# Peptides against a protein of PDB entry 4Y8H: the designs that were tried, part 33

Target 1, 196 residues: chain A of PDB entry 4Y8H
Amino acid sequence: TSIMAVTFKDGVILGADSRTTTGAYIANRVTDKLTRVHDKIWCCRSGSAADTQAIADIVQYHLELYTSQYGTPSTETAASVFKELCYENKDNLTAGIIVAGYDDKNKGEVYTIPLGGSVHKLPYAIAGSGSTFIYGYCDKNFRENMSKEETVDFIKHSLSQAIKWDGSSGGVIRMVVLTAAGVERLIFYPDEYEQL

## One batch from the design tools (peptide; aimed at target 1 T20)

Design b2_p25_1_s2 (made by RFdiffusion4, then SolubleMPNN; from b2_p25_1, 9 letters changed)
Fold by OpenDDE base, seed 5:
Structure b2_p25_1_s2 (fold): chain B 196 residues (1-196), chain A 25 residues (1-25)
Amino acid sequence: as target 1 above (196 residues)
Amino acid sequence: SALEEELRELARRSRERAAAGEEVL
């Protein structure tokens, strides 16, 4: 897996590859590792597909309850729910989560939640097995307050590099753009990103 | 670092789960 979320001028963009591994097989299955937990709060998942989906389902449920009682939750609130689940179950979970969301007050926010269930708010986050190959690239090329287009390109190039070196990453690059204007889903195929 | 250790452990667990036939991202 190679996943990332990047705050930018108008919000936040989540990105992910689509490769999954089962046993000795690298599945060419196009899996969506970007999961909605609220209208403009999404997460990137790494680790066990089952564990991370279960966590996301529980968070989605909590945020629905929250919304019914208090209105739209903040991204921080969502991250807190993820944290609680991940921390309380850290011994039994195989999960790495990046939470990203947009609201009018806080704009785009990114929270990374590694295996231990700690929470780290960052301008951008990368995770998954492929992330190890792109820490340097991301650190060098990330800028705050990029345009949407610049951010898409940054994520595309970053994940392309991760996929190039990580055998556990590949397939399509999916992105979710969260802004005041709404939610936009993007997809980029190997023929495009492999040449970068 | 603690974070690096967690990443390594996550990778280890992921490989083990995959080897057990689970889908891993």
Scores: peptide ipSAE 0.597, ipTM 0.925, DockQ to the pose 0.794; fails the geometry check
OpenDDE base, seeds 1, 2, 3, 4: peptide ipSAE 0.559, 0.575, 0.574, 0.583; ipTM 0.916, 0.919, 0.919, 0.919; seeds 1, 2, 3, 4 fail the geometry check

Design b2_p25_1_s3 (made by RFdiffusion4, then SolubleMPNN; from b2_p25_1, 10 letters changed)
Fold by OpenDDE base, seed 5:
Structure b2_p25_1_s3 (fold): chain B 196 residues (1-196), chain A 25 residues (1-25)
Amino acid sequence: as target 1 above (196 residues)
Amino acid sequence: SALRQELAELAAKSAALAAAGQEVL
């Protein structure tokens, strides 16, 4: 897996490859590593498919209840729910989560929750087995308050590099753009990103 | 960094799960 979320001028963009691994089999599934937990709060999943799906389902349910009682939750609230689940169950889970969301007050926000269940608020986050190959590239090329197009290109190039070196990453690159204007889904195919 | 170390550990554990027949991302 190669996943990332990047804050930018107008909100936040999540990105992911589509490869899954089971034993000796590598599948380029339409497996959505980008999972909705609320209208404009999404997550990137890494690790156990079952564990991360269970966590996301619980968070989605919690945020639905929250919405019915109190209105739209903040991204920080969502990250807190993820954190509690991951930390309290860290001995029995293999999960890494990047939480990203947009709201009018806080704009785009990114929280990364690694294996230990700690939570880190960052301007951008990378995770998955492919992330180790792109720390240097991301540190060098990330900028605050990029345009949508610049951010899409940054994510596309970053994930392309991760996929190039990580055998556990590949397939299509999916993105979700969260802004005041709404939610937009993007997809980029190998023929496009492999030449970068 | 501590964060990068945790990410590396997650990758290793995920690989072990895959080897055991579980689906991993």
Scores: peptide ipSAE 0.548, ipTM 0.921, DockQ to the pose 0.889; fails the geometry check
OpenDDE base, seeds 1, 2, 3, 4: peptide ipSAE 0.547, 0.533, 0.536, 0.530; ipTM 0.922, 0.918, 0.917, 0.915; seeds 1, 2, 3, 4 fail the geometry check

Design b2_p25_1_s4 (made by RFdiffusion4, then SolubleMPNN; from b2_p25_1, 10 letters changed)
Fold by OpenDDE base, seed 2:
Structure b2_p25_1_s4 (fold): chain B 196 residues (1-196), chain A 25 residues (1-25)
Amino acid sequence: as target 1 above (196 residues)
Amino acid sequence: SALREELRRLAALSRERAAAGEEVL
């Protein structure tokens, strides 16, 4: 897996590859690792497919309940729910989550929650087995307050590099753009991103 | 960094679970 979320001037963009692994082989599956937990709060998933799906389902449920009582939750609230689940169950979970969301008050926010259930608010986050190959690239090329197009390109190039080196990453690159204007899904195929 | 180390550990554990027959991302 190679996943990331990047804040930019107008919001946040999540990105992910689509490869899954089972046993000693790469599964011939195009998985969507970008998971909606609320209208403009999404997450990137790494680790156990079952664990991360269960966590996301629980969070989605809690955020629906929250919405019915208090209105739209903040991204921080969503991250707190993820953190609580991951921390309290850390001995039984294999999950890494990047939470990203947009609201008018806080704009785009990114929270990364690694295995131990700690939470880190960052301007951008990368995770998954492919992330180790692109720390240097991302540190060099990330800029705050990029345009949408610059951010899409940054994510596309970053994930492309991760996929080149990580055997556990590949397939399509998916993105979700969260802004005041709404939610936009993007997809990029190997024929495009392999040329970068 | 501590965060990078945790991500490395997650990747390693994920590979172990994959080897045990689970689907991992």
Scores: peptide ipSAE 0.566, ipTM 0.916, DockQ to the pose 0.884; fails the geometry check
OpenDDE base, seeds 1, 3, 4, 5: peptide ipSAE 0.565, 0.485, 0.542, 0.544; ipTM 0.921, 0.835, 0.911, 0.913; seeds 1, 3, 4, 5 fail the geometry check

Design b2_p25_2 (made by RFdiffusion4)
Pose (drawn by RFdiffusion4):
Structure b2_p25_2 (pose): chain A 196 residues (1-196), chain P 25 residues (1-25)
Amino acid sequence: as target 1 above (196 residues)
Amino acid sequence: SFDEELEEEIEEKKEELLENEEERE
């Protein structure tokens, strides 16, 4: 997997490849690794497909219940529910999850939750096996308060490289845009991003 | 099939995680 989330001027963008692996075999070339847990709180999933789907479903359930009793949860609250599940079940889970959301007060936020269940709030986050190949590129090219178009390009170029080198990444690049304007789904095909 | 096996694994893991959460409460 290759996944990332990036905060910018108007909010946050999540991005991911679409490859599911069963050994060297590509079990699914069009996977959606970007998953809604609330209207404007989404996550990027990496690691075990089963674990991350089970976790995301439980988190969506908790936040739906939280919304019924107390109104809209913060992105930090959503990340805390993911952490509680990942940390308390660290022996049985293989889940690298990035949580990203948009609040009108807090604008865009990114929390990354690596294997052990620890929580890290960051301007942007990269994860998944393909992310190793783009630590150098992303650290060199990221800046705060980028525009929507600059952020789409940063993600497109970053994941294009992670897919190029990582055999466990590929297919299409999917992105989810989170702003006060709502939610936008973007998709970019190989013929476009490969030759970047 | 792959999708059926994956769905079983997802349900089993979800149940295990919910049981663990109940035991903690």

Design b2_p25_2_s1 (made by RFdiffusion4, then SolubleMPNN; from b2_p25_2, 9 letters changed)
Fold by OpenDDE base, seed 4:
Structure b2_p25_2_s1 (fold): chain B 196 residues (1-196), chain A 25 residues (1-25)
Amino acid sequence: as target 1 above (196 residues)
Amino acid sequence: SYEEELKKQIEEKKQELLENLEKRK
């Protein structure tokens, strides 16, 4: 798995590969690594498909209730819910979560929640088995306040590199763009990104 | 199974979390 989320001038973009592997993780269904928990709050999931899906379901439900009572939740609020669930279940949980969202006040935000249930706010985050191969690349190539197109290219190149070296990553690259304009889904196929 | 137990634990924490989060807001 290779997942990442990147803030940019107009919001945030989440990206993920699509290869599904069971490996040492508990996975009994196809994993959608990019998961909506609110209109403009999404997450990237790595680890156990079943476990992270359960967590995402809880968060989504909570945020729906939150919205009905208090209005649109912040990305930080969503990340807090993820963090608490991951922390409380850390002893028996294999989950790496990146929470990303957009709102008019805070713009694009990214929160990473690695194993153990800590939370870190970052301008961008990478996770999954493929991320180990692209820390250097991302560090060298990330820039703040990139355009949408620049950010898409950055994610595409990053995940392409991760897929190149990580046998557990592959398939298509999916992205979700969160901005004031709404939500946009993108897909890129191996024939395209393998040439990068 | 491990998976079932984990789901159970998550579900238990769900209720607690929801209650706590509501109190904080």
Scores: peptide ipSAE 0.028, ipTM 0.583, DockQ to the pose 0.182
OpenDDE base, seeds 1, 2, 3, 5: peptide ipSAE 0.025, 0.023, 0.027, 0.025; ipTM 0.568, 0.598, 0.640, 0.618; seed 3 fails the geometry check

Design b2_p25_2_s2 (made by RFdiffusion4, then SolubleMPNN; from b2_p25_2, 10 letters changed)
Fold by OpenDDE base, seed 4:
Structure b2_p25_2_s2 (fold): chain B 196 residues (1-196), chain A 25 residues (1-25)
Amino acid sequence: as target 1 above (196 residues)
Amino acid sequence: SYEEELKKKVEEKKEELLKKLKERE
């Protein structure tokens, strides 16, 4: 698995590969590594598909209840819910979560929740088995306040590199763009990103 | 199928997590 989320001038973009534990590149609810928990709050999931999907489902439900009572939750609030679940169940979970969201006040935000249930707010985050291969690349190439196109390109190149070296990553690269304008899903196929 | 079994595992884990979450409330 290779996942990442990157803040940029207009919001945040999440990205993920699509390889499953079976080796297939299928897209279904449980295996989709980019998961919506609120309109403009999404997460990247690594580790156990069952564990992370369960967590995401609970968070989604919690945020729906939150919305009905208090209005749209902040990305920080969502991250806190993820953190609570991951920390309190750390002995029974294999879950690495990147929470990313957009709102008009805070703009794009990224929170990473690695194994153990700690939470870290970062301008961008990478995770999954493929991330180990691209820490250096990302550190050298990330810039704050990039354009949408620059950020898409950054993620595409980053995940492409991760896929090249990580046997547990591959398939298509999916992205979700969260901005004031709304939510946009992107997909890039091997024939495209392998040439980068 | 694999997908169905995975969905089952999700629900099982969800129940476990919800139980623990409720205990903290």
Scores: peptide ipSAE 0.482, ipTM 0.891, DockQ to the pose 0.765
OpenDDE base, seeds 1, 2, 3, 5: peptide ipSAE 0.497, 0.484, 0.236, 0.455; ipTM 0.896, 0.890, 0.788, 0.888; seeds 1, 2 fail the geometry check

Design b2_p25_2_s3 (made by RFdiffusion4, then SolubleMPNN; from b2_p25_2, 10 letters changed)
Fold by OpenDDE base, seed 5:
Structure b2_p25_2_s3 (fold): chain B 196 residues (1-196), chain A 25 residues (1-25)
Amino acid sequence: as target 1 above (196 residues)
Amino acid sequence: SYEEELKKKIEEKKEELLKKLEEKK
């Protein structure tokens, strides 16, 4: 699995590969790696498919109830709920979560929740087995306040490199763009990104 | 209050998650 989320000038973009693999180290690997928990709050999931799906379902339910009472929740609120669930169940949970969202006040935000259930706010985050191969690349090439196109290219190149070296990553690259304009879904195929 | 009801529902969902995780063991 290779997942990432990147803040940019107009919001945030989440990206993920689509390969489905079951290894000895992680049973039932996540297939729906980009998951909606609110209109403009999404997450990237890695680890146990069943466990992370349960967590995402709880968060989605919570945010729905929250909205009915208080209005649209912040991305930080969503991340806090994820963090609490992951931390409280850390001894029995294999989950790596990246929470990303957009709102008019805070613009695009990214929160990473690694194994153990800590939470970290970052301008961009990477996770999954493929992320180990692209820390250096991302550090060298990330820039703040990129355009949409620049950010798409950054994610495409990053995940392409991760897929190249990680046997557990592959397939298509999916992206979700969150901005004031709404939600946009993108897809890129191997014939395209393998040539980068 | 409605807030208390919301908290209760969240706790119920957490309990359901815990049960699922325990069953996985």
Scores: peptide ipSAE 0.030, ipTM 0.648, DockQ to the pose 0.114
OpenDDE base, seeds 1, 2, 3, 4: peptide ipSAE 0.024, 0.026, 0.027, 0.024; ipTM 0.640, 0.592, 0.588, 0.629

Design b2_p25_2_s4 (made by RFdiffusion4, then SolubleMPNN; from b2_p25_2, 10 letters changed)
Fold by OpenDDE base, seed 4:
Structure b2_p25_2_s4 (fold): chain B 196 residues (1-196), chain A 25 residues (1-25)
Amino acid sequence: as target 1 above (196 residues)
Amino acid sequence: SYEEELKKKIEEKKKELLENLEKKK
């Protein structure tokens, strides 16, 4: 698995590979690694497909209830809910989650929740087995306030590199763009990103 | 079944979450 979320000028973009594997790293059942928990709050999931799906379902439900009572939750609120679930279940949970969202006040935000259930707000985050191969690349190439196109390219190149070296990553690259304009889903195929 | 176990997990985790969140109120 290779997942990441990147803040940029107009919001935030989440990206993930699509390979489903079991045995080598962790069990990745057929799952969408990019998961909606609110209109403009999404997450990237790595680790146990079942566990992270359960967490995401709970968060989505909670945020729906929250919305009905208090209005649209912030990305920080969503991250807090994820953090609580991950921390309280850390002894029996394999989950690496990146929470990303957009709102008019805070713009694009990224929160990473690694194993153990800590939470860290970052301008961008990477996770999954493939992330170990691209920390250096991302550090060298990330810039704040990139354009949408620059950010898409950054994510595409980053995940391409991760896929190149991580046998547990591959398939298509999916992205979700969260901005004031709404939600946009992107997909890139191996024939394209393998040539980068 | 897998689905039943998953549902059980969800409910268990949901319960724990709600209890913890209530403490923060």
Scores: peptide ipSAE 0.028, ipTM 0.611, DockQ to the pose 0.283
OpenDDE base, seeds 1, 2, 3, 5: peptide ipSAE 0.028, 0.028, 0.024, 0.026; ipTM 0.641, 0.646, 0.605, 0.632

Design b2_p25_3 (made by RFdiffusion4)
Pose (drawn by RFdiffusion4):
Structure b2_p25_3 (pose): chain A 196 residues (1-196), chain P 25 residues (1-25)
Amino acid sequence: as target 1 above (196 residues)
Amino acid sequence: SIESYTEEKFAEAEAFKTEYGDVNI
């Protein structure tokens, strides 16, 4: 997989490829790796498809119950629920998850949760097998407080390269935009991003 | 109720991995 989340002026954008692998075989070329756990708290999933889906479903359930009793959870709270599941079950899980959300007080936030269940709050995060190939590119090109259009381009160009080099990444580029204006789903096809 | 739900979801994931092997994203 190739996944990333990026904070910017108005909030945060999540991005991902759409490839599911079963060996070298592409089990699903149009996978949706960007998953809602609350209205404006989403995650990018990498690693085991089964593990990350099971985890995301449990987290969505916890946050729905949290909302019923205490109102809207913070993005930090959502990341904490993911961590609790990933850390306590680290021996049995293969889950690399990036958590991103929008709060009116806190604006955009990104938390990355690598394999061991540790939590890292970052301006942007990249993960998945394809992310190794774009550490150099992303570190060179990321800046804080980018516009929506600049952030879409940064993600598009970054994942375009991760897909180009990583055989375990491909298909379409999916993005989810999180701002005070609501939630926007974006999709970019190979004929556009390949020749960038 | 939360514990039972968590156990069900983790059991479903294990069953899926046993039937289909490594399926990764």

Design b2_p25_3_s1 (made by RFdiffusion4, then SolubleMPNN; from b2_p25_3, 15 letters changed)
Fold by OpenDDE base, seed 4:
Structure b2_p25_3_s1 (fold): chain B 196 residues (1-196), chain A 25 residues (1-25)
Amino acid sequence: as target 1 above (196 residues)
Amino acid sequence: EIEEFKKKQFEKAEEFKKKYGKVLV
């Protein structure tokens, strides 16, 4: 898996490859690792497919209840819910989660929750087995307050590099753009990103 | 309410893992 989320001028973009594996085998080529937990709060999932799906479902339900009682939750609130779930169940879960969201007050925010259930707020985050190959690239190329197009390109190039080196990453690159304007899903195919 | 939901979701996850093994995303 190769996943990332990047804050930019107008919000935040989540990105992911789409390969699912079991052992050395590719189980699914077009998995969606970008999961909605609220209108403009999404997450990237790495680790156990089952565990991360369960966590995301629980968070989604929690945030629905929250919304009914208190109104729209902040991204920080969502990250806290993820953190608690991951921490409290760390002995039984294999999950690396990146939480990203947009609201008018805080704009785009990214929280990374690695295995163990710590939480870190960052301008951008990368995770998954492929992330190890692109820490240097991302550090060199990330800039704050990029345009949407620049951010899409940054994510596309980053994930392309991760996929190139990580056998557990591949397929299509999916993105979700969260801004004041709404939610936009993007998809990029190997024929495009392999040439970068 | 949330606790029951949590339990149910984690049970589903365990059932999945038992059936299909460890599938990684």
Scores: peptide ipSAE 0.714, ipTM 0.965, DockQ to the pose 0.944; fails the geometry check
OpenDDE base, seeds 1, 2, 3, 5: peptide ipSAE 0.692, 0.710, 0.691, 0.707; ipTM 0.962, 0.965, 0.962, 0.965; seeds 1, 2, 3, 5 fail the geometry check

Design b2_p25_3_s2 (made by RFdiffusion4, then SolubleMPNN; from b2_p25_3, 16 letters changed)
Fold by OpenDDE base, seed 4:
Structure b2_p25_3_s2 (fold): chain B 196 residues (1-196), chain A 25 residues (1-25)
Amino acid sequence: as target 1 above (196 residues)
Amino acid sequence: SMEEFLKKALEEAKEFKERYGRVLV
């Protein structure tokens, strides 16, 4: 798996490959590494597909309840819920989570929750087995306040490189763009990103 | 309730594992 989330000028973009241990490409909720937990709060998942999906479902429900009582939750609140669940289940949970969201007050935010249940707020985060291969590339090429197009290209190139080196990554590259304008899903196929 | 939802989520995870095995992402 190769996953990442990147804050940019207008919000945040999440990105992920699609490879799973059952096949190169599976189009279902459980294996989709980009998961909605609120309208403009999403996560990237690595580890156990079933377990991380369960966690995401719980968070989604929690945030729905929160919304009904207090209004739209912050990305930090979502990250906190993820953190608690991951930490409480650390002994038998394989989960790496990146939480990303947009709101008008905080703009785009990224929180990474690695195995163990710690939480770290970052301008961008990468995770999964493929991330090992692109720390250097990302560090060199990331810039704050990029345009949407620049950020898409950055993620596309980063994940492309991760896929080249990580046998556990591949398939399509999916992205979710979160901005004031709404939510946009993007997809890029191997024929495109392999040529980068 | 939260308890019911948690139970359902865990059951769905279990069912997935039973059908497909341990799938990693």
Scores: peptide ipSAE 0.561, ipTM 0.934, DockQ to the pose 0.653; fails the geometry check
OpenDDE base, seeds 1, 2, 3, 5: peptide ipSAE 0.561, 0.399, 0.043, 0.219; ipTM 0.936, 0.859, 0.663, 0.732; seeds 1, 2, 3, 5 fail the geometry check

Design b2_p25_3_s3 (made by RFdiffusion4, then SolubleMPNN; from b2_p25_3, 13 letters changed)
Fold by OpenDDE base, seed 2:
Structure b2_p25_3_s3 (fold): chain B 196 residues (1-196), chain A 25 residues (1-25)
Amino acid sequence: as target 1 above (196 residues)
Amino acid sequence: SIEEFLKKKLEEAKKFKEKYGDVLV
């Protein structure tokens, strides 16, 4: 898996490869690892498909209840719920989560929750087995307050490199753009990103 | 309740992994 989320001038973009594995083989080439937990709060999932889906479902339900009582939750609130679930159940879960969201007050925010259930707020985050190959690239090329187009290119190039080297990453590159304007889903196919 | 929902979802995940193995993302 190769996942990342990047804050930019107008919000945040989540990105992920689509390869799913079980044992030594590829189970699904087009898995969607970008999961909605609220209108403009999404997450990137790594680790156990079942565990991360369960966690996301729980968070989604929690945030729905929260919304009914208190209004739209902040991204930080969502991250705290993820953190609590991952930490309190760390002995039974294999989950690495990147939480990203947009709201008018805080704009785009990214919270990474690695295995173990710590939480870290960052301008951008990368995770998954493929992330080890792109720390250097991301460090070199990330800039704060990029445009949407610059950020899409940054994510596309980053994940392309991760996929190139990580056997557990591949398929399509999916992105979700969260801004004041709404939610946009993007998809990029191997024929495009392999040539970068 | 959220607690019941949590328990349900975690149990479903556990059962799935036990039956089909752990699928990784």
Scores: peptide ipSAE 0.498, ipTM 0.912, DockQ to the pose 0.933; fails the geometry check
OpenDDE base, seeds 1, 3, 4, 5: peptide ipSAE 0.456, 0.466, 0.475, 0.471; ipTM 0.903, 0.904, 0.905, 0.905; seeds 1, 3, 4, 5 fail the geometry check

Design b2_p25_3_s4 (made by RFdiffusion4, then SolubleMPNN; from b2_p25_3, 12 letters changed)
Fold by OpenDDE base, seed 3:
Structure b2_p25_3_s4 (fold): chain B 196 residues (1-196), chain A 25 residues (1-25)
Amino acid sequence: as target 1 above (196 residues)
Amino acid sequence: SMEKFKEEAFEKAKAFKEKYGDVLV
């Protein structure tokens, strides 16, 4: 798996490959590494597909209840819920989670939750087995306040490099763009990104 | 309730793993 989330000028973009251990690029909810937990709060998932989906479902439910009582939750609130669930289940859960969201007050935010249930707010985050190959590339090429197009290209190139070296990554690259304008889903196929 | 929902969520996860194996992402 190769997953990442990147804050930019107008919000945040999440990106993920689509390969699973089954070797198939099946597009189903459980194996989709980009998961919605609120309108403009999403996560990237790494680890057990089933277990991380359960965590995401619980967070989604929590945020729905939260919304009904208090209004739209912040990305930080969502990250906190993920953190607690990952920590509480750390003995039985293999999970790497990146939480990303947009709101008008805080703009785009990224929180990474590695195995164990710690939480770290970062301008961008990478995770999964493929991330080990692109720390240097990302550090060199990330810039704050990029345009949407620059950020899409950054993620596409980063994940392309990760996929190139990580046998556990591949398939399509999916992205979710979260801005004031709404939610946009992007998809890029191997024929495109393999040539980068 | 939240607790009931949690239980159901993990039951679904268990059922998935039983059917498809512990697929990793």
Scores: peptide ipSAE 0.743, ipTM 0.971, DockQ to the pose 0.664; fails the geometry check
OpenDDE base, seeds 1, 2, 4, 5: peptide ipSAE 0.743, 0.693, 0.686, 0.679; ipTM 0.970, 0.963, 0.962, 0.961; seeds 1, 2, 4, 5 fail the geometry check

Design b2_p25_4 (made by RFdiffusion4)
Pose (drawn by RFdiffusion4):
Structure b2_p25_4 (pose): chain A 196 residues (1-196), chain P 25 residues (1-25)
Amino acid sequence: as target 1 above (196 residues)
Amino acid sequence: SSLKTAEDNILSAANTLKNTTGEFL
């Protein structure tokens, strides 16, 4: 997989490829790795498809219950629920999850949760097997408080390279935009991003 | 207690499914 989340001026954008692998076989070329756990708290999933789906479903359940009793959870709270599940079950899980959300007070936030269940709050985060190939590119090209269009381009160009080199990444590039204006789903096809 | 048991069962079932299907993101 190739996944990333990026904070910017108006909030945060999540991005991902759409490839599911079963060995070298592509079990699903149009996978949606960007998953809602609350209206404006989403995550990017990497690692085991089964583990990350089971985790996301539980987290969505906890946050729905949290909302019923205490109102809208913070992005930090959502990341904490993911961590509790990933850390306490670290022996049995293969889940690399980036959590991103929008709060009117806190604006855009990104938390990355690697394999061991540790939590890291970052301006942007990249993960998945394809992310190794774009540490150099992303560190060189990321800047804080980018516009929406600049952030879409940064993600598009970054994942385009991760897909180019990583055989375990491909298909379409999916993005989810999180701002005070609501939620926007974006999709970019190979004929556009390949020749960038 | 019941909720924690249900979560553990779900994650155990997902682990079994992962090791059977071999699917990864």

